# Designs tried in a protein design run: peptides against a protein of PDB entry 3C2G. Part 151

Target 1, 209 residues: chain A of PDB entry 3C2G
Amino acid sequence: IRTFDLLGLLLHDSDAIDGFVRSDGVGAITTVVQYPNNDLIRAGCKLLLQVSDAKALAKTPLENILPFLLRLIEIHPDDEVIYSGTGFLSNVVAHKQHVKDIAIRSNAIFLLHTIISKYPRLDELTDAPKRNRVCEIICNCLRTLNNFLMMWIPTPNGETKTAGPNEKQQVCKFIEIDILKKLMSCLSCEGMDTPGLLELRSTILRSFI

## One batch from the design tools (peptide; made by RFdiffusion4, then SolubleMPNN)

Design b2_p28_2_s2 (from b2_p28_2, 17 letters changed)
Fold by OpenDDE base, seed 3:
Structure b2_p28_2_s2 (fold): chain B 209 residues (1-209), chain A 28 residues (1-28)
Amino acid sequence: as target 1 above (209 residues)
Amino acid sequence: SSIEERLKKADEEISKAFDEVVEKALAA
């Protein structure tokens, strides 16, 4: 835990983060968080989030890391772990087709839906910090979904990848009224990435219309 | 601000479209 805290303090600029990632820092974190210690898991996931937008991740194999993280999110109901994990996921899949594929093969779409479904509606949460954290989690999930859906949007050349039947079925769950309401509720949250969520909504429309 | 107004308008338009999508999906 102390090591993660120290690393978090040292990784304050993009170059340092890239250096850490190039030295297999992400793998090191995932190894450490395999210990059954919740505080360690929280700290590790937070650190993962901090390095999740590093350019060096494009050259980092995530075949073992990403499935592990997804499983971790699945089995830990901790909001902080879920927040960090979904944040990591949303960032690492952005503009990286191979990472998207790994995530999808690891049942990420279903997991995202599960996460969103398990949380109450934001309007039912009276505690502002809790509401905001839940909103952030949902936003992370939805941004990740947007990144997945974008793979299946036709290009100007008319070419498009096709989602598999299972993926399509799982994606259809996100047009359920409850999910859409949660999406809209997120848009009403202060400090949220409203433009990003609007992009997702647009992508969903293009996917299902 | 102009940006806020544009975002609001976009949200309203997309919301309407989503309602239609949901309706169609539920009917299928």
Scores: peptide ipSAE 0.023, ipTM 0.469, DockQ to the pose 0.046
Fold by OpenDDE base, seed 4:
Structure b2_p28_2_s2 (fold): chain B 209 residues (1-209), chain A 28 residues (1-28)
Amino acid sequence: as target 1 above (209 residues)
Amino acid sequence: SSIEERLKKADEEISKAFDEVVEKALAA
């Protein structure tokens, strides 16, 4: 735990982060977070988040890492782990088709739905720190989902991948009334990425209509 | 299609919600 904290403190710039990633730092973290220690898992996931936008990740195989992380956040009820994990996911899939594919194959869309589903509406959360954290998690999920859906947006000048029937079905879950209400509740939340939510809406519509 | 209708409905609801938020913000 202390090691992760210290390591995180050392990673202040992009070069240091890239160096860590090139040294298989992500793999190292994923190894460590397999230990059944919640504090260690939290620290490790936080560190993952810290390195999640590293350029070096483009050269890092994530075929084993992503499924593991997705499973971790699926089974771990800890908001901090979920926050870090969804943040990591959001960052690593951004602008990386291959990574998106890995995540989708690993049932990421459904997981995002599950995560959103398990949290109450933000307006039902009276504790500000909790509400803020949940808001951040939802934002991470939405950003990630948006990144996935962008793959299936028809482009006039290019071949667009088509979402499979399963993916379409999973995406449709996000427009279910209960989920929609929850997402709508986010619109009134301070600090919520409202533009991101609206972008997601647009992306969904463009993808399936 | 049923899906298209649902998507349109969702869009309308989100838009409505957004408008309400904006209106509240302007009224404050």
Scores: peptide ipSAE 0.021, ipTM 0.476, DockQ to the pose 0.025
Fold by OpenDDE base, seed 2:
Structure b2_p28_2_s2 (fold): chain B 209 residues (1-209), chain A 28 residues (1-28)
Amino acid sequence: as target 1 above (209 residues)
Amino acid sequence: SSIEERLKKADEEISKAFDEVVEKALAA
């Protein structure tokens, strides 16, 4: 745990982060978080989030790492783990088609829905730190979903990938009234990514209407 | 389709919510 904190302090610039990632730092973290220690898992996921924007991740094989992380998020009730994990996911899938594919094959879309479904509406949360953390988690999920949906939007060049029927079905769950109410509740949250939510809305409409 | 109707409704609700947020922001 302390080691992760110390490592986090050392990873204060992009070059250091890239160096860590190139040295299989992500793999090392994922190995450590396989131990059944909640504090260790929390610290490890936090460190993953810290390095999730690294350019070097584009060259890092995530075929084994990403499914493991998704499963960890699925089974672990800790908000900090979910926050870090969804944050990691949202960052690593951004602008990386192969990573998006891995995530989708690993049932990421459904998992995002499950995560959002787990939490109450933000207006029902009276504790500000808790509310903010939940808001961040939901935003991470929405950013990730948007990244997935962008694959299925026609490009100016006329090239478009089509979502499979399973993916479409999973995406349709996000327009359920309960989910929508939760998303709407995020609008009242300070610091909410309003442009991101608008973008997601636009993306959904373009994809399915 | 039912999906299109739901999406349209969702869009309207989101738009309304955004308007409310904007109004609150302007009033603050």
Scores: peptide ipSAE 0.025, ipTM 0.530, DockQ to the pose 0.026
Fold by OpenDDE base, seed 5:
Structure b2_p28_2_s2 (fold): chain B 209 residues (1-209), chain A 28 residues (1-28)
Amino acid sequence: as target 1 above (209 residues)
Amino acid sequence: SSIEERLKKADEEISKAFDEVVEKALAA
């Protein structure tokens, strides 16, 4: 725990972050968080989030790391772990087709649905810190979903892949009425990334129309 | 406020869009 806190203090610039990542820092964190200590898991996931936008991640194999993190989020009920984990996921899949593929093969789409499903509507949460954290988690999930869907939208400037039938089925779960109500409730959250939600809307429309 | 108006507009747009998507998905 202390080590992760110290590392967090040291990783204050892009060069330090890249250096840490190049030294297999992500792998080191994932090794440590395999131990059944909630404080270590929280600290480790937070550190993962802090380095999740590092340029050096483009050269880092994530085939083992990402499935592990997804499983950790799946089985751990801790909002802080889920926040950090979904934040990491949303950042590492951005603009990286191979990472998106790994995540999708690791059932990430269904996991995102599960995460959103487990939380109440934001307007039903009276505790502001809890509501804000849940809002951030949902935003991370939506950003990740948007990144996945973008792979399957025909663009004038690039080749697109077609989503498989399983992926399409999993995506369709996000238009279930209960999920839609929860997504709409995000608009009631102070600080909500409304432009991001509108972007996702547009992506969904392009995917299903 | 300007923020409230923007949120209202966004809500309406998202609602309409989702309704359309749901309708199409259920029809398929």
Scores: peptide ipSAE 0.019, ipTM 0.472, DockQ to the pose 0.045

Design b2_p28_2_s3 (from b2_p28_2, 17 letters changed)
Fold by OpenDDE base, seed 1:
Structure b2_p28_2_s3 (fold): chain B 209 residues (1-209), chain A 28 residues (1-28)
Amino acid sequence: as target 1 above (209 residues)
Amino acid sequence: SSIEERLKKAAEEQKKAFDEVVKKAEAA
């Protein structure tokens, strides 16, 4: 725990973060969080989130890391772990096709649906800190989904892939009324990137209309 | 128009589109 706290304090610039990632820092964290210590898992996942936008991650093999993280999020019912993990996932899949493919093969789409389904509607949460955290989690999930969907939506200047039948089936689950309501509820969250959410919603709508 | 007005308009348009999707899903 102390080590992660210290690392978090030292990783304030992009060069330090890249250095950490190049030294297999992500792998080191994933090794440590395998221990059944909730505080350690929380701290480790938070650190993962902190380094999740590092350029060096493009050169880091994630074939072993992503499946592990996805499984961790699946089995560990902790909002902070889920927040950090989904944030990490959202950032690492952004603009990286090979990482998207790894995540999808590891049933990420299904997991995202599971996470969103687990949480109540934001308007049903009276505790503001809890509501905000849940909102952030849902937004992370939706942002990740958006990154997947963008592969399959025709764009004038982009490469369009065809989703497999399993992926199509999993994506179709996001048109469930409860999921759609939760998507819409994200606009009620304070401090959110409203323009970004609107773009995300537009992408999702284009996938289902 | 202000940024706020533009965002409000965009949000309203998105809501309408989403409502249509929901209605379609409910009818299916």
Scores: peptide ipSAE 0.014, ipTM 0.420, DockQ to the pose 0.041
Fold by OpenDDE base, seed 5:
Structure b2_p28_2_s3 (fold): chain B 209 residues (1-209), chain A 28 residues (1-28)
Amino acid sequence: as target 1 above (209 residues)
Amino acid sequence: SSIEERLKKAAEEQKKAFDEVVKKAEAA
């Protein structure tokens, strides 16, 4: 626990973060969070989030890392773990097609659906810290989903990848009525209409209209 | 500000469009 806190303090600039990542720091954290200790898992996921935008991640093999993180998020009903994990996922898939492919093959789309499904509507949460954290989690999920959907939207040049039948089926889960109601609940909460939600709406329009 | 008004208008347009998607999904 203390080690991750200390590392977080040391990783205050982009060069330090890149150095840590190049030294297989992400792999090291992933190894530690495999132990059944909730405090270590929280600290490790928080550190993952801190390094999730590192340029060096483009050269890091995430094939052995992402599946473990996704499984960790799936099995831990901890808002802090889910927040950090979905934040990491959202950042690492951004502008990296190969990472998106790994995440999708690792059932990330279904996991995002599961996460959103487990949380109540934001307007039903009276505790402000809890509501804010849930909002952040949903935003991370939506940003990640948006990054996936963008792969299948035609570019101005007419080039696009076609979603496979399994991916298409998983994406269709997000237009289920219960999911849509939860997404709409974000619009009913003042200050909760985040850029990620707006981007998703735009992507949904392009994908389903 | 003019920027805030434009952002508000864009958000309202996106909301309307999203509501139409929701309506279509409910009918399917």
Scores: peptide ipSAE 0.015, ipTM 0.420, DockQ to the pose 0.045
Fold by OpenDDE base, seed 3:
Structure b2_p28_2_s3 (fold): chain B 209 residues (1-209), chain A 28 residues (1-28)
Amino acid sequence: as target 1 above (209 residues)
Amino acid sequence: SSIEERLKKAAEEQKKAFDEVVKKAEAA
Protein backbone atom coordinates (compact mmCIF):
# COMPACT_ATOMS: atom_id res chain seq x y z
CA ILE B 1 0.00 0.00 0.00
CA ARG B 2 2.71 2.47 0.96
CA THR B 3 4.56 1.72 -2.23
CA PHE B 4 1.52 2.46 -4.34
CA ASP B 5 0.91 5.66 -2.47
CA LEU B 6 4.47 6.73 -3.07
CA LEU B 7 4.26 5.84 -6.74
CA GLY B 8 1.07 7.81 -7.05
CA LEU B 9 2.85 10.84 -5.67
CA LEU B 10 5.71 10.49 -8.12
CA LEU B 11 3.64 10.01 -11.25
CA HIS B 12 2.50 13.58 -11.89
CA ASP B 13 3.43 14.05 -15.51
CA SER B 14 3.02 12.13 -18.73
CA ASP B 15 6.73 11.39 -19.09
CA ALA B 16 6.98 9.88 -15.64
CA ILE B 17 3.88 7.81 -16.28
CA ASP B 18 5.24 6.60 -19.60
CA GLY B 19 8.52 5.74 -17.93
CA PHE B 20 6.71 3.73 -15.30
CA VAL B 21 4.71 1.89 -17.94
CA ARG B 22 7.80 1.17 -20.05
CA SER B 23 9.40 -0.33 -16.96
CA ASP B 24 6.53 -2.84 -16.75
CA GLY B 25 4.86 -0.89 -13.98
CA VAL B 26 1.44 -2.19 -14.94
CA GLY B 27 2.67 -5.76 -14.66
CA ALA B 28 4.23 -4.98 -11.30
CA ILE B 29 0.95 -3.58 -9.97
CA THR B 30 -0.92 -6.59 -11.30
CA THR B 31 1.48 -8.90 -9.48
CA VAL B 32 1.11 -7.06 -6.20
CA VAL B 33 -2.68 -6.91 -6.23
CA GLN B 34 -2.83 -10.69 -6.43
CA TYR B 35 -2.43 -10.70 -2.67
CA PRO B 36 -5.74 -10.98 -0.83
CA ASN B 37 -5.70 -7.51 0.69
CA ASN B 38 -8.62 -5.25 -0.14
CA ASP B 39 -6.80 -2.03 0.62
CA LEU B 40 -3.89 -3.09 -1.53
CA ILE B 41 -6.26 -4.03 -4.33
CA ARG B 42 -7.97 -0.63 -4.11
CA ALA B 43 -4.69 1.22 -4.17
CA GLY B 44 -3.33 -0.85 -7.02
CA CYS B 45 -6.42 -0.42 -9.15
CA LYS B 46 -6.41 3.31 -8.49
CA LEU B 47 -2.83 3.49 -9.64
CA LEU B 48 -3.73 1.50 -12.73
CA LEU B 49 -6.40 4.05 -13.48
CA GLN B 50 -3.87 6.86 -13.10
CA VAL B 51 -1.61 5.37 -15.76
CA SER B 52 -4.35 3.97 -17.97
CA ASP B 53 -4.12 6.66 -20.65
CA ALA B 54 -0.35 6.46 -21.02
CA LYS B 55 0.90 6.34 -24.60
CA ALA B 56 3.41 3.67 -23.62
CA LEU B 57 0.54 1.23 -23.05
CA ALA B 58 0.28 0.82 -26.82
CA LYS B 59 3.54 -1.15 -26.65
CA THR B 60 2.77 -2.96 -23.41
CA PRO B 61 1.72 -6.60 -23.63
CA LEU B 62 -1.61 -6.81 -21.88
CA GLU B 63 -2.43 -10.45 -22.68
CA ASN B 64 -1.90 -11.52 -19.08
CA ILE B 65 -2.70 -8.25 -17.36
CA LEU B 66 -6.10 -7.49 -18.78
CA PRO B 67 -7.68 -10.90 -18.12
CA PHE B 68 -6.47 -10.70 -14.55
CA LEU B 69 -7.99 -7.27 -14.05
CA LEU B 70 -11.27 -8.37 -15.58
CA ARG B 71 -11.39 -11.33 -13.22
CA LEU B 72 -10.59 -9.07 -10.29
CA ILE B 73 -13.46 -6.75 -11.19
CA GLU B 74 -15.75 -9.73 -11.62
CA ILE B 75 -15.14 -11.18 -8.18
CA HIS B 76 -14.61 -8.02 -6.14
CA PRO B 77 -17.75 -6.19 -4.97
CA ASP B 78 -15.90 -2.99 -4.06
CA ASP B 79 -17.19 0.05 -5.93
CA GLU B 80 -13.78 1.69 -5.85
CA VAL B 81 -12.12 -1.33 -7.38
CA ILE B 82 -14.83 -1.57 -10.00
CA TYR B 83 -14.60 2.16 -10.71
CA SER B 84 -10.84 2.08 -11.14
CA GLY B 85 -10.86 -1.17 -13.05
CA THR B 86 -13.56 -0.16 -15.49
CA GLY B 87 -11.87 3.19 -15.91
CA PHE B 88 -8.62 1.45 -16.71
CA LEU B 89 -10.38 -0.84 -19.14
CA SER B 90 -12.11 2.04 -20.88
CA ASN B 91 -8.88 3.94 -21.35
CA VAL B 92 -6.66 1.05 -22.42
CA VAL B 93 -9.04 -0.20 -25.10
CA ALA B 94 -9.46 3.25 -26.61
CA HIS B 95 -7.92 3.39 -30.08
CA LYS B 96 -6.13 0.07 -29.55
CA GLN B 97 -7.53 -2.74 -31.63
CA HIS B 98 -5.23 -5.36 -30.13
CA VAL B 99 -6.31 -4.49 -26.60
CA LYS B 100 -9.96 -4.54 -27.61
CA ASP B 101 -9.47 -8.04 -28.96
CA ILE B 102 -7.86 -9.21 -25.72
CA ALA B 103 -10.69 -7.74 -23.68
CA ILE B 104 -13.38 -9.27 -25.86
CA ARG B 105 -11.71 -12.70 -25.75
CA SER B 106 -11.64 -12.34 -21.99
CA ASN B 107 -15.43 -11.98 -21.87
CA ALA B 108 -15.33 -8.24 -21.22
CA ILE B 109 -18.63 -7.52 -22.97
CA PHE B 110 -20.58 -9.83 -20.73
CA LEU B 111 -18.73 -8.59 -17.68
CA LEU B 112 -19.72 -5.01 -18.47
CA HIS B 113 -23.32 -6.09 -18.67
CA THR B 114 -23.01 -7.93 -15.37
CA ILE B 115 -21.57 -4.88 -13.66
CA ILE B 116 -24.30 -2.57 -14.91
CA SER B 117 -26.97 -5.11 -14.02
CA LYS B 118 -25.89 -5.53 -10.42
CA TYR B 119 -26.38 -1.86 -9.56
CA PRO B 120 -29.81 -0.41 -8.84
CA ARG B 121 -31.34 2.32 -10.91
CA LEU B 122 -29.65 5.61 -10.22
CA ASP B 123 -32.93 7.23 -9.24
CA GLU B 124 -33.16 4.70 -6.42
CA LEU B 125 -29.88 5.89 -4.94
CA THR B 126 -30.56 8.80 -2.61
CA ASP B 127 -26.96 9.24 -1.48
CA ALA B 128 -25.42 11.60 -4.01
CA PRO B 129 -21.79 10.42 -3.66
CA LYS B 130 -22.86 6.79 -4.06
CA ARG B 131 -25.11 7.63 -6.98
CA ASN B 132 -22.36 9.55 -8.71
CA ARG B 133 -19.85 6.75 -8.21
CA VAL B 134 -22.27 4.21 -9.61
CA CYS B 135 -22.99 6.52 -12.50
CA GLU B 136 -19.27 6.80 -13.21
CA ILE B 137 -18.94 3.02 -13.18
CA ILE B 138 -21.83 2.64 -15.59
CA CYS B 139 -20.33 5.32 -17.81
CA ASN B 140 -16.99 3.53 -17.80
CA CYS B 141 -18.72 0.33 -18.83
CA LEU B 142 -20.68 2.02 -21.57
CA ARG B 143 -17.63 3.88 -22.83
CA THR B 144 -15.80 0.58 -23.05
CA LEU B 145 -18.72 -0.93 -24.89
CA ASN B 146 -18.71 2.03 -27.24
CA ASN B 147 -15.08 1.36 -28.06
CA PHE B 148 -15.97 -2.22 -28.91
CA LEU B 149 -19.01 -1.26 -30.98
CA MET B 150 -17.03 1.22 -33.04
CA MET B 151 -15.11 -1.70 -34.52
CA TRP B 152 -18.28 -3.02 -36.08
CA ILE B 153 -19.71 0.23 -37.43
CA PRO B 154 -19.39 0.40 -41.20
CA THR B 155 -16.97 2.92 -42.61
CA PRO B 156 -18.09 5.30 -45.35
CA ASN B 157 -16.83 2.84 -47.96
CA GLY B 158 -18.91 0.06 -46.42
CA GLU B 159 -15.99 -1.85 -44.97
CA THR B 160 -16.36 -3.11 -41.42
CA LYS B 161 -15.26 -5.87 -39.13
CA THR B 162 -17.98 -8.26 -38.15
CA ALA B 163 -18.63 -9.28 -34.60
CA GLY B 164 -18.56 -12.97 -33.89
CA PRO B 165 -21.83 -14.66 -33.03
CA ASN B 166 -21.00 -14.86 -29.34
CA GLU B 167 -19.97 -11.23 -29.17
CA LYS B 168 -23.10 -10.19 -31.00
CA GLN B 169 -25.24 -12.10 -28.57
CA GLN B 170 -23.50 -10.49 -25.63
CA VAL B 171 -23.83 -7.04 -27.18
CA CYS B 172 -27.54 -7.60 -27.62
CA LYS B 173 -27.86 -7.74 -23.85
CA PHE B 174 -27.31 -3.99 -23.80
CA ILE B 175 -30.59 -3.32 -25.55
CA GLU B 176 -32.41 -4.71 -22.55
CA ILE B 177 -34.78 -2.10 -21.21
CA ASP B 178 -33.13 -2.01 -17.80
CA ILE B 179 -29.73 -1.29 -19.31
CA LEU B 180 -31.12 1.38 -21.59
CA LYS B 181 -32.88 3.07 -18.69
CA LYS B 182 -29.68 3.07 -16.69
CA LEU B 183 -27.87 4.66 -19.62
CA MET B 184 -30.53 7.34 -19.80
CA SER B 185 -30.33 7.96 -16.08
CA CYS B 186 -26.62 8.76 -16.35
CA LEU B 187 -27.50 12.00 -18.12
CA SER B 188 -29.18 13.25 -14.96
CA CYS B 189 -26.09 12.85 -12.80
CA GLU B 190 -24.43 16.03 -11.65
CA GLY B 191 -20.89 16.67 -12.80
CA MET B 192 -21.03 14.15 -15.61
CA ASP B 193 -19.49 14.74 -19.01
CA THR B 194 -22.79 15.14 -20.82
CA PRO B 195 -21.22 15.71 -24.25
CA GLY B 196 -19.19 12.53 -23.85
CA LEU B 197 -22.24 10.56 -22.82
CA LEU B 198 -24.17 11.85 -25.80
CA GLU B 199 -21.42 10.76 -28.14
CA LEU B 200 -21.39 7.37 -26.49
CA ARG B 201 -25.13 7.07 -26.85
CA SER B 202 -24.91 8.02 -30.50
CA THR B 203 -22.52 5.15 -31.20
CA ILE B 204 -24.66 2.71 -29.27
CA LEU B 205 -27.74 3.82 -31.16
CA ARG B 206 -25.99 3.42 -34.50
CA SER B 207 -25.17 -0.13 -33.48
CA PHE B 208 -28.67 -1.15 -32.45
CA ILE B 209 -31.01 0.89 -34.64
CA SER A 1 -25.35 30.02 -24.26
CA SER A 2 -25.13 28.69 -27.79
CA ILE A 3 -23.25 25.66 -26.48
CA GLU A 4 -25.91 24.93 -23.89
CA GLU A 5 -28.62 25.18 -26.51
CA ARG A 6 -26.78 22.81 -28.80
CA LEU A 7 -26.25 20.33 -25.99
CA LYS A 8 -29.90 20.52 -25.05
CA LYS A 9 -30.96 19.89 -28.62
CA ALA A 10 -28.55 16.99 -28.94
CA ALA A 11 -29.80 15.48 -25.69
CA GLU A 12 -33.38 15.72 -26.84
CA GLU A 13 -32.60 14.10 -30.15
CA GLN A 14 -30.67 11.30 -28.49
CA LYS A 15 -33.46 10.76 -25.98
CA LYS A 16 -35.99 10.35 -28.76
CA ALA A 17 -33.78 7.88 -30.56
CA PHE A 18 -33.19 5.91 -27.39
CA ASP A 19 -36.87 5.83 -26.60
CA GLU A 20 -37.45 4.24 -29.96
CA VAL A 21 -34.83 1.60 -29.23
CA VAL A 22 -36.45 0.91 -25.87
CA LYS A 23 -39.81 0.55 -27.52
CA LYS A 24 -38.42 -1.94 -30.00
CA ALA A 25 -36.70 -3.87 -27.24
CA GLU A 26 -39.92 -4.08 -25.27
CA ALA A 27 -41.73 -5.41 -28.30
CA ALA A 28 -39.19 -8.13 -28.96
Scores: peptide ipSAE 0.017, ipTM 0.448, DockQ to the pose 0.045
Fold by OpenDDE base, seed 2:
Structure b2_p28_2_s3 (fold): chain B 209 residues (1-209), chain A 28 residues (1-28)
Amino acid sequence: as target 1 above (209 residues)
Amino acid sequence: SSIEERLKKAAEEQKKAFDEVVKKAEAA
């Protein structure tokens, strides 16, 4: 735990982060968080989030890492782990088709739906820190979904990847009223990436209308 | 500023569009 905290302090710039990632730091963290220690898992996932936007991740094989992380956040009832894990997922799939494919094959779309469905509406949460964390989690899930949906939006050049029938079915779950309401509720949260959420809205509209 | 007004207008339009989707989903 302290080691992860120390590492986090050392990873204060992009070059250090890239160096860590190139040295299989992500793999090392994922190995450590396989131990059944909640504090260790929390710390490890937090560190993963901290390095999740590293340029070096584009060259890092995630075929074994990403499915493991997805399973971890699926089974671990910890908001901090879920926050960090979904944040990591959102960042690593961004602009990386091969990573998106790994995530989708690993049932990420359905997992995102499950996570969002797990939490109450934000207006039902009276504790501000809890509400904010839940909002961030939902936002992470929605951003990840947006990244997936963008693959299937027709480009001006007329070439678009088509979602498989299973993916389409999973995506359709996000037009459920409760999920849409939660998306709307995120816009009312302080500190949210409003432009990003608006982009997601646009993507959803283009995907379902 | 004119930029802020444009952004606000765009956000309002997106909100309206999304609300329509929500209404449609509620009716289904």
Scores: peptide ipSAE 0.018, ipTM 0.446, DockQ to the pose 0.042

Design b2_p28_2_s4 (from b2_p28_2, 16 letters changed)
Fold by OpenDDE base, seed 5:
Structure b2_p28_2_s4 (fold): chain B 209 residues (1-209), chain A 28 residues (1-28)
Amino acid sequence: as target 1 above (209 residues)
Amino acid sequence: SSIEERLRKAREEQAEAFDKVVEKAKAA
């Protein structure tokens, strides 16, 4: 735990973060958070979030790391772990087709739906810190979903893949009324990535209309 | 400003379009 805190203090610039990642720092954290210690898991996932946008991740094998993280955020009850994990996921899949493929093969689309479904509507949460954290988690999920959906939308100058039947079925779950209500409720949250939400709305429109 | 008004209108149009998706989902 203290080691992760120290690393968090040291990794305050992009070069240091890249150096850590190139030295298999993400793998090291992933190994440590496999121990059944909630404090350690929380600290490790927080550190993962801190390094999740490192350029060096593009050259890091994530075939073993990403499935583990997905399983962790599927089962762990701590919102802080879910926040950090979904934040890591949203950042690590950005602009990395091979990472998106790993995530999708690891049932990430369904997992995102599961996470959003787990939480009540934001207007039903009276505790502001809890509401804000849930909103951030949902936003992380939506950003990740947007990154997936964009692969299958034709663009004038972009490559378009065809979603498989399973992926299409999983994506269709996000137009369930309860899910859409939760997505819309995020617009009322302060500090939410409004541009990201608008981008997702646009992506959904292009996908379903 | 003119730019701010254009952005506002674009966001409103997007919101309206999204609401149509929601209504479509309710009907399904």
Scores: peptide ipSAE 0.014, ipTM 0.392, DockQ to the pose 0.041
Fold by OpenDDE base, seed 4:
Order: structure tokens, then C-alpha cells, then sequence
Structure b2_p28_2_s4 (fold): chain B 209 residues (1-209), chain A 28 residues (1-28)
């Protein structure tokens, strides 16, 4: 635990982060978080989040790492783990088609829906720190979804991939009224990525209209 | 307040847009 904390303190510059990632740091963390120790899991996932935007991740094989992380954030009860994990996911899939493909094959779309669905409406949460954390988790999920959906939206100058029937069905779950209400609630939360949520709204509209 | 009213309107517009998407999806 202390080691992860120390590493987190040292990894503040992009070069150090890239160096860590190039040295299979993500794999090392993933190995550690497989132990049934919640403190280690929390610390490890936090560190993952800290390195999640590293350029070196584009060259990191994630075929074994990503499915494991997805399973972890599916079942782990700690919101801090879910926050870190979904944050990692949202960052790691950004601008990386191959990572998006791995995530989708690993049932990420359904997982995102599951995570969003398990939390109550934000207006029902009276504890501000809890509410804010839940909002951040939902935003991470929605940002990840946006990254997926963008693959299937026709662009004037590019070939668009077509979503498979299963993916389409999973995506359709995000237009459920309860999910949409949660999206709207997030838009009203202080400190949230409003532009990102608005982008998602636009992406959803373009996907289904 | 003016801000509250603007927020309400924005939410209503968003809700309407999503409702249209949902209805279209149901029809497909």
C-alpha cells in the first residue's frame, strides 16, 4: 500500500509515467490487485487511474489486463475502486481503437450499463461526498460509452465500423429513461465534465435519430 | 431565479430530445 502511494507521489510528470508504463507497470499493478486485499486494490486502482492517460499505453498489450479490470469493477463494492477503474477505462480507450475493441469484446458496454444502473438517483443521495463520487463514476462510464459510440457514427471523410447486433442491443439500453435521467442529473452536478456529457448526448442522438 | 429558469428550460429541451430518440427506437 505504501509503495503504491509512494509511486503515486513520484509519478507526476509524463515522462516518469511513460517510463513506468513501458516497464510494464500496468501489468505489475494488475498482478497486485488480484490479491484479496481491499486496501491494496484501492491503492492499485488509484495508481492505474494516475497513469491511465500515458502515451505509452498505446503500445501496451491490454488483452489480459483489461478484461480483469472490467471484472474487478463489476463486482467490487468500493466506490473508490469503481471510480478509479472506470476512470482508467475511460482514459485508456480514448483514441485507441484496438483498446476499444478489447473492451467491447470483454462486454464493457453491458458493464457500463450495469454500473450506472446499480447506483441510486443522485438526488436521493444526501451525503455530498458520496453523491459526487457516484456522479463521477457515472460520468466515467458515459465518457467511455461515448468513445465506443463514436466508432459507429458515420463521418463525412471516414469509413465507419458497424456495430454488431449484440452491441447495438447493449447500446440501446442507454436510452432507457432511468439512464437518461441519471445523465441529466450528472449535468447538474457541480464540477462535472459538462462538455463531455453534452457530447455524449449528441452522440446518442446521432446514433439513434 | 433567471438561472433556475434557464436550467429548467435546458433540462426540458434535453428531455424532449431524448424522448424523441426513445420513441424512434421503439418504433424501429
Amino acid sequence: as target 1 above (209 residues)
Amino acid sequence: SSIEERLRKAREEQAEAFDKVVEKAKAA
Scores: peptide ipSAE 0.013, ipTM 0.360, DockQ to the pose 0.037
Fold by OpenDDE base, seed 3:
Structure b2_p28_2_s4 (fold): chain B 209 residues (1-209), chain A 28 residues (1-28)
Amino acid sequence: as target 1 above (209 residues)
Amino acid sequence: SSIEERLRKAREEQAEAFDKVVEKAKAA
């Protein structure tokens, strides 16, 4: 725990973060958080989030790391773990087809839907800190979904990857009215990436029209 | 502002499009 805190304090520089990732730092974190300690899991996931946009992750094998993280998020009801984990996921899949494929094979689409479905509508949350954290989690999930959907949108040259039947079925769950309402509620949150959420809406529309 | 008005219009257009997609999905 103290080691993760120390690393979090030291890893403010992009080169230092890349160095940590190149030394299999992500693998080290995932190994440590396998121990059933909630504080350790929180600290480890937070550190994962901090390094999740590192350039060196593009060269890091995530075949064992992503399935583990997804399982961790699935079984832990802790908002901080879910926040950090979904944040990590959203960043690592961005612009990385191979990583997207690993996540999808590991049932990430279904998990994202499960997470969003677990939380109440934001307008039903009266506690501002809780509402903001839930909004951030939902935004992380939706951003990740957007990254997946973009793979299946036809390019101007007519080339497109086709989603499998299972993936299509799982994606269809995100056009349910309750999910769309939650998406709309996120657009009203202060400090959120409104342009990114609007892009997601456009992507969803293009995927189903 | 001009930017705020553009965002408002974009939100409205997308909301209408979503409604159409949802209705189509329910009819299938």
Scores: peptide ipSAE 0.015, ipTM 0.410, DockQ to the pose 0.043
Fold by OpenDDE base, seed 2:
Structure b2_p28_2_s4 (fold): chain B 209 residues (1-209), chain A 28 residues (1-28)
Amino acid sequence: as target 1 above (209 residues)
Amino acid sequence: SSIEERLRKAREEQAEAFDKVVEKAKAA
């Protein structure tokens, strides 16, 4: 735990972060968070989030990392773990088709739905810190979903990947009324990534029309 | 106030469009 905190303090610049990632730091953290220690898991996931936008991750094989993280997020009720994990997921899938594929194969779309389903509408949360954290989690989920959906939007060149039937079914979960109400609630939240949410809506529109 | 009103209208239009898509998807 202290080690992760110390590492976090040292990883303030992009070069240090890249160095850590190149040294299989992500793999090391993933190994550590496999132990059933909540404090360790929280600290490890936080560190993962801190390095999640590292350029070196493009060269890091995530086939053995991402499924474990997704499972960890799935089974761990801790908002901090979920925040860090969904943040990591959102960052690592961004602009990385191969990582998106790994995530999707690992049931990430359904997991995102599950996470959003777990939390109440933001307007029902009276505790501001909790509301803000939940808002951030939902934003991470939506950003990740948007990144997935964008794969299936036709490009100007006429080339598009087609979502499989399972993926389409999983995506359809996000248009359930309860989910939509929660998403709408996010629009009313102060500090919400409104542009990101609107982008997602636009992407959904393009996906279903 | 004018910018805020324009943003509000844009959000409302997006919400309406989204709702239409949802209804269409439910009907399919």
Scores: peptide ipSAE 0.014, ipTM 0.406, DockQ to the pose 0.041

